# Designs tried in a protein design run: peptides against a protein of PDB entry 5HOI. Part 56

Target 1, 351 residues: chain A of PDB entry 5HOI
Amino acid sequence: FRYMPFSPAGTPFGFTDRRYLTMNEVGYVSTVKNSEQYSITVSFFDVGRFREYHFEDLFGYDLCFLNEKGTLFGQSKTGQIQYRPHDSIHSNWTKIIPLQAGERITSVAATPVRVIVGTSLGYFRSFNQFGVPFAVEKTSPIVALTAQNYRVFSVHYSQFHGLSYSLSELGTSSKRYYKRECPLPMSLPNINSDMKKDANLDYYNFNPMGIKSLFFSSYGDPCIFGSDNTLLLLSKWRSPEESKWLPILDSNMEIWKMSGGKETTDIHVWPLALAYDTLNCILVKGKHIWPEFPLPLPSEMEIRMPVFVKSKLLEENKAILNKKNEIGADTEAEEGEEDKEIQIPVSMAAE

## One batch from the design tools (peptide; aimed at target 1 K285)

Design b1_p21_7_s3 (made by RFdiffusion4, then SolubleMPNN; from b1_p21_7, 11 letters changed)
Fold by OpenDDE base, seed 5:
Structure b1_p21_7_s3 (fold): chain B 351 residues (1-351), chain A 21 residues (1-21)
Amino acid sequence: as target 1 above (351 residues)
Amino acid sequence: SEFVPPPYKPDDPEMVKLIQS
């Protein structure tokens, strides 16, 4: 197993010279290979609030985190990090994270008040927005980070224990844990089923955990979107005994519903953020499960608890069709069987 | 806030069109 650099909603290069380093509700960061150099562009969805900017990257940044105040970059092998404010009021800063032999930065996160660096050896490093260090903690190996304000959601991986998560608050004087290395009930990529499609092999080589993204909701709840395309939300995390992961959206089910019950293999949800009751996402049409260039406009998918099973919906629709055919014997309109859109009853969409 | 499941809303008609296309 190899710890790979992770960034929220980051994409592989595939066969191209370009990829997204990260994307979320604020915008998207792209990098383009130019010989031995990279050109990085920081783009925003709110073009009225933010101005797109680019710069030459001589370091080959492979980690990124975008927030409303700036962009954090990292180089997983060298330990270099750079923070770039979006405004011109604050200066860019660069720092080298000390790495041991074979250690990699696996994830970085930034808020307007904190910078977090996680490593393959489980070093959790915290800084302020100016790169002043607060603390270094040794945890289980970190595979993903996100942060909102002072809160950090970290995902850890052990070969023996699988995935775990922590939820912590980085105060001025101390780190508080709400959750500390608790089991994360997320499905890992099934190499044998998912890799039969050559297009997925490149993605799972890029992201072995299949974590497409992780973020905090607008309500400050930790969210994670795995390879199963299910959005998990951590509810009641303030109550140690009551905290649970809720599968608040099966995006494959929603795509199937929206297609009129057709099995689509070329439409994919790429998660950006959870804003109240809507998943902000990119709808990807094509061979790759990740967005290509140019980036499609973001879409909003309403969150719905996965209460329904496809097989039951198909059986119910067949039963409705059979009843209609028994009542309507007189008009043999031979409309071919292939294009009968499954009318999903609105009541079944609401549960 | 705690997560509360939202009431049903209709799907985005533009998203539905994109998926059906």
Scores: peptide ipSAE 0.023, ipTM 0.524, DockQ to the pose 0.592
OpenDDE base, seeds 1, 2, 3, 4: peptide ipSAE 0.014, 0.019, 0.015, 0.018; ipTM 0.446, 0.458, 0.462, 0.477

Design b1_p21_7_s4 (made by RFdiffusion4, then SolubleMPNN; from b1_p21_7, 11 letters changed)
Fold by OpenDDE base, seed 5:
Structure b1_p21_7_s4 (fold): chain B 351 residues (1-351), chain A 21 residues (1-21)
Amino acid sequence: as target 1 above (351 residues)
Amino acid sequence: SEFVPPPYKPDNPEMVKRIQE
């Protein structure tokens, strides 16, 4: 197993000179290879509130986290991190994270008040927004981080225990755990089935855990979106005994419904954020499961528990069609059974 | 349409207040 640098909704280069370092509800960060250097652009969806900016990257930043106040960059091998406020009034700062031999920065996160660095050896490093260190903690190997305000959602990996997660709050003097290295009920990519499609091989080489993104909802609940295209939300995390992961959206099921019940392999959901009851996402059309250039406009997808079974919906629609054909006369239109639009229950249609 | 409530209750009532203000 190889620990790879993770950034929320980051994309591979593939066969191109460009990729997205990260994207979320605020915007998207792209990097372009220019010989031995990179050009980084920080773009925003709200062009009235924010101004796009770019800079030359001589370090080859492979980690990124975007928030409303700034962008955190990291270099997984050298341990260099840089914070760039969006407001030019505030100064950029750079720091080197000390790494052991073979240690990598695996993920970085930033809020307006905290900077977090996680490593392949499980070093969890916390800083304020000015790069002043608070603490260093040794955890299980960190594979992904996200943060909102003072809260941190961390994903850990062990070859013996699989995926675990922690939810913590980084106060001024102490770290509080709400959850500490609890099992994460997310399916890992099936190397043997999912890698048979060459288009997915490049992605799983880039992101072996298949975590497309993780974020906090607008209500402050931890969310994760895996390779199974299911949005998991951690409910009741303040109550350790009642806390559970909820599969609040099966995006493959929603795409199947939106296609009139046709199995589509060319439409993919790329998660950005959860705002209220809607998943903000990019609808990717094409062979690759990740967005290419130019970035499509964000779409909203209503969250829905996966209560429906495809086979039952097909059987019910077949039964409705057979009843209609018993009442309707002799029109021999052998329109093949495959092209009939599935009547989705009105309660499941988007209004 | 009957408002289908979100399948979860938000566990951060303090942020819900800040979004409603």
Scores: peptide ipSAE 0.023, ipTM 0.508, DockQ to the pose 0.038
OpenDDE base, seeds 1, 2, 3, 4: peptide ipSAE 0.005, 0.021, 0.022, 0.022; ipTM 0.355, 0.519, 0.513, 0.516

Design b1_p21_8 (made by RFdiffusion4; failed a check: the pose's geometry)
Pose (drawn by RFdiffusion4):
Structure b1_p21_8 (pose): chain A 322 residues (1-190, 198-318, 341-351), chain P 21 residues (1-21)
Amino acid sequence: FRYMPFSPAGTPFGFTDRRYLTMNEVGYVSTVKNSEQYSITVSFFDVGRFREYHFEDLFGYDLCFLNEKGTLFGQSKTGQIQYRPHDSIHSNWTKIIPLQAGERITSVAATPVRVIVGTSLGYFRSFNQFGVPFAVEKTSPIVALTAQNYRVFSVHYSQFHGLSYSLSELGTSSKRYYKRECPLPMSLPNDANLDYYNFNPMGIKSLFFSSYGDPCIFGSDNTLLLLSKWRSPEESKWLPILDSNMEIWKMSGGKETTDIHVWPLALAYDTLNCILVKGKHIWPEFPLPLPSEMEIRMPVFVKSKLLEENKEIQIPVSMAAE
Amino acid sequence: EEEEKEEREERLYEEVKELLD
């Protein structure tokens, strides 16, 4: 099996010279093939706070993670990473991650206080926001990483357990695991979207902590999974809280559509900030549309029963209250 | 809070209708 470079909400090149590196509630990072180099553009949705800028990529960064304080870039092959703070007060710094034979950097993540690099051999290298290393750790092969403040949500893969996840906190003292390689019941992919599933074999469209600090993941099944009771290991449950396919179906008047797709950015309490993509492909294009907000609904709605009540989709009060 | 939630649902519905046109 070949591990692919992962970034939250990243898009493939397809038949174009540009794609999105990473995408969330803060903004979007795109890269354009420029003859022999690349042109990276860092954009923001709150235009008033940060200024959109661009720079020339002489290395070919294919890994990226965005937070409110800076942008982290990474190269899956050479192992070079660069953290660019949004404000000009703080300097950019660059490090090169040691990579063994065939070892690839599979995912990177950054917070205002931590920088995380994961490799295909299971190396977990952590730094502060300035590049000072804390500890190098060996774990299962990492395929996806996201972090919030001091906490890290990592998704692992092997030939035995399949997909597993670890939830840990990088405290000032030492590293503490909340959950260590527990089952991750995310649906795996089972065509026009072939380009995407070569770029992202797991179908992990994005993963992120919620606005209130709960781990979330959005697989190829277009269902938002939230980790409940992660503080008590014996009570941990993955809860499906939004069937985005059902919501587009309900808002479209019960019509099956093959051109409307959801691209996850982040979860804010009960609202999924996303990009509504119109077209044959399931990933967003250029220019990027304005973010949309989709309220989470428990998957308790049956299509056949909703069609009877309407004879937008009107929902029976008895069912809506449930 | 419930009124704000209904307004977000209405905006999503309008955006979906624009995509269908």

Design b1_p21_8_s1 (made by RFdiffusion4, then SolubleMPNN; from b1_p21_8, 12 letters changed)
Fold by OpenDDE base, seed 4:
Structure b1_p21_8_s1 (fold): chain B 351 residues (1-351), chain A 21 residues (1-21)
Amino acid sequence: as target 1 above (351 residues)
Amino acid sequence: SAERREEIRRRFAERIKELLE
């Protein structure tokens, strides 16, 4: 097994000179091989909010993470990372992550407030948005990262234990774990069945874990989309004993239903983000399970959130709204992070 | 809303139809 650089919804080159480094709800980052160089383009879906930009990459960035404020790039072998704000107000910064012999950066993530680097030896490195380091932690080998605000969802791999995940919050002073290296119930790619098609072998060589993407939902729940084309959502992660992975969408089944039961073996979902009760995705037709160029327009798939997820989300949204309304009154309400166990009303448990 | 969900389903079904033609 070789640790490969992972970026959310990144695509392989295949037989082309171009690929997507990453894509999500904000936009998509592409790279084109130009002899010994690469040309990187950062494109956005909201063309009114953001302006597309490009630059020459002399380093061969193979890791990328896009957010609303900037793009993080990484080179898996050299340890170079670069953060590029989308605005011209903030400067780009570059640094080298120290790597041991044979160590690789396997994933990078960036929020407007945090930068995270994960490695094949399980070094978890955290920074602020300006590249100021907070900490270095040793974990199990990291294969994928995503982040939202201060929260980090990490996927780990051990040859002995398979896939695990962590969910952590990177506060100002400390890292809190909500989940620490818990088993991840995701199916790995089946080499024997799926590799009969050359296109699947190419993708497996690019991404041996079969993780097409991982992201946080609009509600802050960790989501992962594996090789089985099932969207998993981590529910109730604040309650360690109640936390569970929910299969909220079988994308193959949904495509099949929407086709009227036709053969849809050449239609694939490429996940971007989960916004409320809809998966934002690219529908791909063809031999390759990933989008080619030009990028098709995003599609929305309705998810069947379990009723229990909807109720908690409504309560959390009410709690956020109430906190926003209370901050308008001058009282020194202590920031007690009361992890108020959102009690699901008994009446909603029966539907 | 229920209407928004129906619109999302419709658009998705239309896109699947376009991809199957």
Scores: peptide ipSAE 0.536, ipTM 0.939, DockQ to the pose 0.510
OpenDDE base, seeds 1, 2, 3, 5: peptide ipSAE 0.534, 0.533, 0.532, 0.534; ipTM 0.936, 0.937, 0.938, 0.937; seed 1 fails the geometry check

Design b1_p21_8_s2 (made by RFdiffusion4, then SolubleMPNN; from b1_p21_8, 15 letters changed)
Fold by OpenDDE base, seed 5:
Structure b1_p21_8_s2 (fold): chain B 351 residues (1-351), chain A 21 residues (1-21)
Amino acid sequence: as target 1 above (351 residues)
Amino acid sequence: SAERRRKIREEFAKRVQELLE
């Protein structure tokens, strides 16, 4: 096993001089190798909201994270990171992350308010959007990161324990853990079965964990899409004892059903984001499980969330709306987060 | 809505069929 740089929905070069560094619901970042330099393009799905831009990359950025405000780049070996706002009003900034001998940046994430860097030695580094550091924490080796607002979903790997995950909130003064290095019930790529196809070997060498992407849902739930093409959603993460991973979509099964039961071994889902009850994805046709160039238009897949998850998400959205309406009234009420244990009726636990 | 979900499913099914041709 080797720690490789991970970016959400990033693709390998394969036999080409170009790849996607990352993609999500906002857009896609591509890089083209030109001799000793790279040309990076940041493209958007909503061309009315954002303008495509490009720049020359002299560093060979192999890490990327795209959000609605900017793009974070990283170089896994040198420790260089760069944040580029999409809006020209805000300045680009560059920083070098100090790395130990053999340490690599394995993942980066950025929100409009936070920048996160994870390493192969388990250094978790947090910054604001301007690159001002908050903290350095030592965790288990980080293999993947995503973030939404102040929340960070991190995936860790140990040779002894396999995959684990953390869910944390990066406040101004402190880090809160909702989950800390809990077991992640995701299957690793099976080298012996999958390696019969050269394309699977190329992808495995690029991404040994088989994590195609990870993101937060539109409701703020951690999602992960592994090599088994199953979308896992972390439900009830606010309740430590009730938290569970839900397989909300088997994408291979759904493609097979939509084909009318035909062979679909050359049709692949490439995950972008989860919005409400739909997975935004790229449908890929071919030998490679990842999208080639040009990028196909995104597709939406209906997910079958359990009724219970839908109900809780509706209640949480109502609670957020109510809190927003109460904050519109000037009252200093220290609303203690009463963790109202919503007693699940026994009848709903059996589905 | 149920209609939106039906439409999404129909569009997805159509796109899968287009990739099988």
Scores: peptide ipSAE 0.567, ipTM 0.944, DockQ to the pose 0.516
OpenDDE base, seeds 1, 2, 3, 4: peptide ipSAE 0.566, 0.565, 0.564, 0.565; ipTM 0.944, 0.944, 0.943, 0.943

Design b1_p21_8_s3 (made by RFdiffusion4, then SolubleMPNN; from b1_p21_8, 12 letters changed)
Fold by OpenDDE base, seed 1:
Structure b1_p21_8_s3 (fold): chain B 351 residues (1-351), chain A 21 residues (1-21)
Amino acid sequence: as target 1 above (351 residues)
Amino acid sequence: MAAEREEKRRRFAERVAELLE
């Protein structure tokens, strides 16, 4: 086993000179080998909101995280990170993360307010959006990170215990854990069955954990998409005893159903994001399970889970709150009400 | 909502069909 740099929905080079460093609902970051350097392009799906940009990469960035405000780059071996705001108003910044001998940056994440760096030795480093450090914590070895606002979803790997996860909030003064190194019920890639195809070996060498992507849903629920092509969502994470992973989508089964029961072994889902009740993804045809160039247009897969009740209940609760505010009841709406976990009715979890 | 879901399912099924040709 080797710790490899992970970025959400990143692709290998394969036999090409180009790959995607990362992709999500905002856009996609590509890198092209050009002799001794790389050319990086940051592209967006909303071309009206964002302008595509490119730059020469002399460092060979192998880690990337894209958000609505900027792109974080990292070099796994040297420890160099760079944040590039999309807006020209804010300056780029570069920092070197001190690495021990044999330590690698394994994942990076960035929100508009936080930058997170995880390493193969389990160093968890937090920064603000300007690269000012908050803390260094030692955890189990980090293999993947994602973040939304102040929340961080981290995946850890131990040779003895397999995969675990943490869910934490990076406040101004302290880190709070909702979950701390809890078992992650995700299957690792089966080397013996899947390695019969050279394309699967190339992907395994690039990503030995088989985590295609890691993200937060639009509702702030941690999501993971593994090598089994199942989307797992962490439900009830605010209630430690009630928290559970929900298999909300078997993407292979959904493709099979949508085909009318045809053989779909050459059609692959590449996950981008979960928006409400819809998995945003790239549909890929061919031997490679990852998108090639040019990037196909994103597709929308409906999930069966009643995340739909969560949106309706949020809208209904917002409508009830707005009606209460119009009736002139001086109820101090504590800012904490937006953080109430909407309970999914049990009746809809059984379909 | 129901109509939008049905339209999403339809578009997804069409895209899967295009990839099976």
Scores: peptide ipSAE 0.424, ipTM 0.908, DockQ to the pose 0.520
OpenDDE base, seeds 2, 3, 4, 5: peptide ipSAE 0.423, 0.420, 0.423, 0.424; ipTM 0.905, 0.906, 0.906, 0.907

Design b1_p21_8_s4 (made by RFdiffusion4, then SolubleMPNN; from b1_p21_8, 10 letters changed)
Fold by OpenDDE base, seed 4:
Structure b1_p21_8_s4 (fold): chain B 351 residues (1-351), chain A 21 residues (1-21)
Amino acid sequence: as target 1 above (351 residues)
Amino acid sequence: MEERREEIRRRLAERIKELLE
């Protein structure tokens, strides 16, 4: 087994000189081999909000994470990381992460407030957006990271225990765990069945975990999209005993249905983000399960929440709150913007 | 809300159709 550098929705080079380092709802980062160096381009879907930029990469960055404020780059072998703000107000910064012999950076994540580095030995390193370190923690080997605001979703791998996950919050003073190295019920790629096609072998060599992407939903729920093309969402993660993974979309089945039941074996879903009740994704046609160049326009797929449409629950909760305010109870409930867990009414929890 | 879902489904079906042609 080899730990490979992972970035959300990153693509292999295949037989080409170019690949996507990462892509999400904000945009996509590409790299092109140019003799002894690489040219990196950071592109955005909202061209009115952001300006595309490029730079020469002499280090061969193989890790990337894109957010609304900047791009984090990493080199898995050397331990170099670079943060590049999208604006010109903030300076770029570079740091070397100390690596042990044989250690690799396996994943990086960045939010507007945090930078996270995970390694093949399970070193979890946290920084602020300026590269000031907070902590170093030893965990199980990290294979993937994503982050939103102060929250980090990490995927771990053990040869003995398989895949696990953690969900943590990186406050100013301490790290809080909501979930710590809990079993992740995701299927690993089946080497024997799927690798009869060369394209699947190339992808497996690039990403042996088969994690196409991981992200937080617009509601702050951890999401993962595996090799089985099923979108999993971690529900009720604030309540450790009630937390469960929900298969909210079988993308192959949805493509098949939407085709009118035609053969769709050459149509692939490449996940970008979950915005409310829709998966933002790229539809890919061909032998390769990943998007090539140029990047196709994103598509939206409706998710099927097995039990609850979270949007309806939010509307119902807003309607209940508005009705309570109309009934003139003068209780100065301090509007602490506490991320109140959407209490599902008990009547709905029984279906 | 329903109209938006119908539009999303329509666009997805059209895009899948384009990819199958």
Scores: peptide ipSAE 0.632, ipTM 0.957, DockQ to the pose 0.508
OpenDDE base, seeds 1, 2, 3, 5: peptide ipSAE 0.631, 0.631, 0.630, 0.629; ipTM 0.956, 0.956, 0.955, 0.955

## One batch from the design tools (peptide; aimed at target 1 M258 K262 M301 E341)

Design b1_p22_1 (made by RFdiffusion4)
Pose (drawn by RFdiffusion4):
Structure b1_p22_1 (pose): chain A 322 residues (1-190, 198-318, 341-351), chain P 22 residues (1-22)
Amino acid sequence: FRYMPFSPAGTPFGFTDRRYLTMNEVGYVSTVKNSEQYSITVSFFDVGRFREYHFEDLFGYDLCFLNEKGTLFGQSKTGQIQYRPHDSIHSNWTKIIPLQAGERITSVAATPVRVIVGTSLGYFRSFNQFGVPFAVEKTSPIVALTAQNYRVFSVHYSQFHGLSYSLSELGTSSKRYYKRECPLPMSLPNDANLDYYNFNPMGIKSLFFSSYGDPCIFGSDNTLLLLSKWRSPEESKWLPILDSNMEIWKMSGGKETTDIHVWPLALAYDTLNCILVKGKHIWPEFPLPLPSEMEIRMPVFVKSKLLEENKEIQIPVSMAAE
Amino acid sequence: EEEEDRLFEMVVKTLERRKEER
């Protein structure tokens, strides 16, 4: 099996010279093939706070992670990473991650206080926001990483367990695991979208902590999974809290559509900040549309019963209250 | 094509309405 470079809400090149590296509630990072180099553009949705800028990529970064304080870039092959703070007060720094034979950097993540690099051999290299290394750890092969403040949500893969996840906190003292390689019941992919699933074999469209600090993941099944009771290991449950396919179906008047798709950015309490994509492909294009907000709904709505009540989709009060 | 545009506009308008209600 070949591990692919992962970034939250990243898009493939397809038949174009440009794609999105990473995408969330802060903004979007795109890259354009420029003859022999690349042109990286860092954009923001709150235009008032940060200034959109661009720079020339002489290395071919294919890994990226965005937070409110800076942008982290990475090269899956050479192992070079660069952290660019949004403000000009703080300097950019660059490090090169040691990579063994065939070892690839599969995912990177950054917070205002931590930088995380994961490799295909299971190396977990952590730094502060300035590049000072804390510890090098060996874990299962990492396929996806996201972090919030001091906490890290990592998705692992092997030929035995399949997909597993670890939830840990990088404290000032030492590293503490909340959950260590527990089952991750995310639906795997089972065509026009072949370009995407080669770029992202797991179908992990994005994963992120919620605004209130709960781990979330959005697989190819277009269902938002939230980790509940992660502080008590014996009570941990993955809860499906939004069937985005059902919501588009209800908002479209019960019509089955093949051109409307959801691209996850982040979860804010009960609202999924996303990009509504219209077209044959399931990933967003250029220019990027304005973010949309989709309220989470428990998957308790049946299409057949909703069609009877309407004879937008009107929902029976008795069912809506449930 | 026109039917797909119509359905897409419905979805956008529904989401904007729900956002204004909050």

Design b1_p22_1_s1 (made by RFdiffusion4, then SolubleMPNN; from b1_p22_1, 13 letters changed)
Fold by OpenDDE base, seed 4:
Structure b1_p22_1_s1 (fold): chain B 351 residues (1-351), chain A 22 residues (1-22)
Amino acid sequence: as target 1 above (351 residues)
Amino acid sequence: DKESEELYKKVVEGLEKRKAAR
């Protein structure tokens, strides 16, 4: 196992010279290899609110976090971080994070009020938006970070304990934990089943944890989207005893429903954000599970608890078809064996 | 390839129709 730099919804280069460093509801950050340097572009979905900008990256930033006020960049090996406000009112700042031998920055997060750096040795470093340090804490190894306002959702990995998570609030004077290194019930990528396709091996090498993204919902609930394409939401996190992970969307099941019950391996959900009751996502077409260039327009997928079993829906649809054929038996229309699309009732698509 | 394109369009259009019905 190797600690890899993680950014929310970041994509690998694959066989290309370009990738997305990060993407969310605000926009997407891309990097292109230009000989020994990189060109970074920060693009936005709301082109009326924000102006796209680019710059030359001489450091090879492999970590990124985008928010409504700026973009945080990081270099996992050197410990360099840079914050770039989207506006010209505030200056860019750069800082070197001190790293031990073999330590890597594994994730960075930024809100309009906080900057967070997590490392492979479990150093959690907090700053304000101007790069003024608040604290350094030693935790279990950090593999992913996201933040909203003053809240931080961190994912940790131990070879002995697997995945854990923390939920904390970074006040002005103190850090409060709502959850501290609690077990994270997320499935890890299955190397033996999923790695039969070269495209999946490339993604696994880029992201061994299979965390496609993690974010806070519009309501401020931690969300994570793993390799199983299930969106997990941490419910009731303010009540330690009542807190639970809810599988609020099986995106593979939703694609299956929308396809008319066709199994496909060429349509993928790439998560951006959870806005109210909808997953903002990119629908990816092709062999790669991640979006390529150009980026498709975001789609909205309504959250739904995965209560339906495909086999049961197939049996119910066969029973409905058989009943229709028994009632319709008086009209000898030789309609050939066309692939009868499973009509998923709109009512089952409203639950 | 053509079938995957048709399925992709169907999924996109289906999500757009659901969004418009909300």
Scores: peptide ipSAE 0.433, ipTM 0.916, DockQ to the pose 0.767
OpenDDE base, seeds 1, 2, 3, 5: peptide ipSAE 0.428, 0.427, 0.430, 0.431; ipTM 0.915, 0.914, 0.915, 0.915

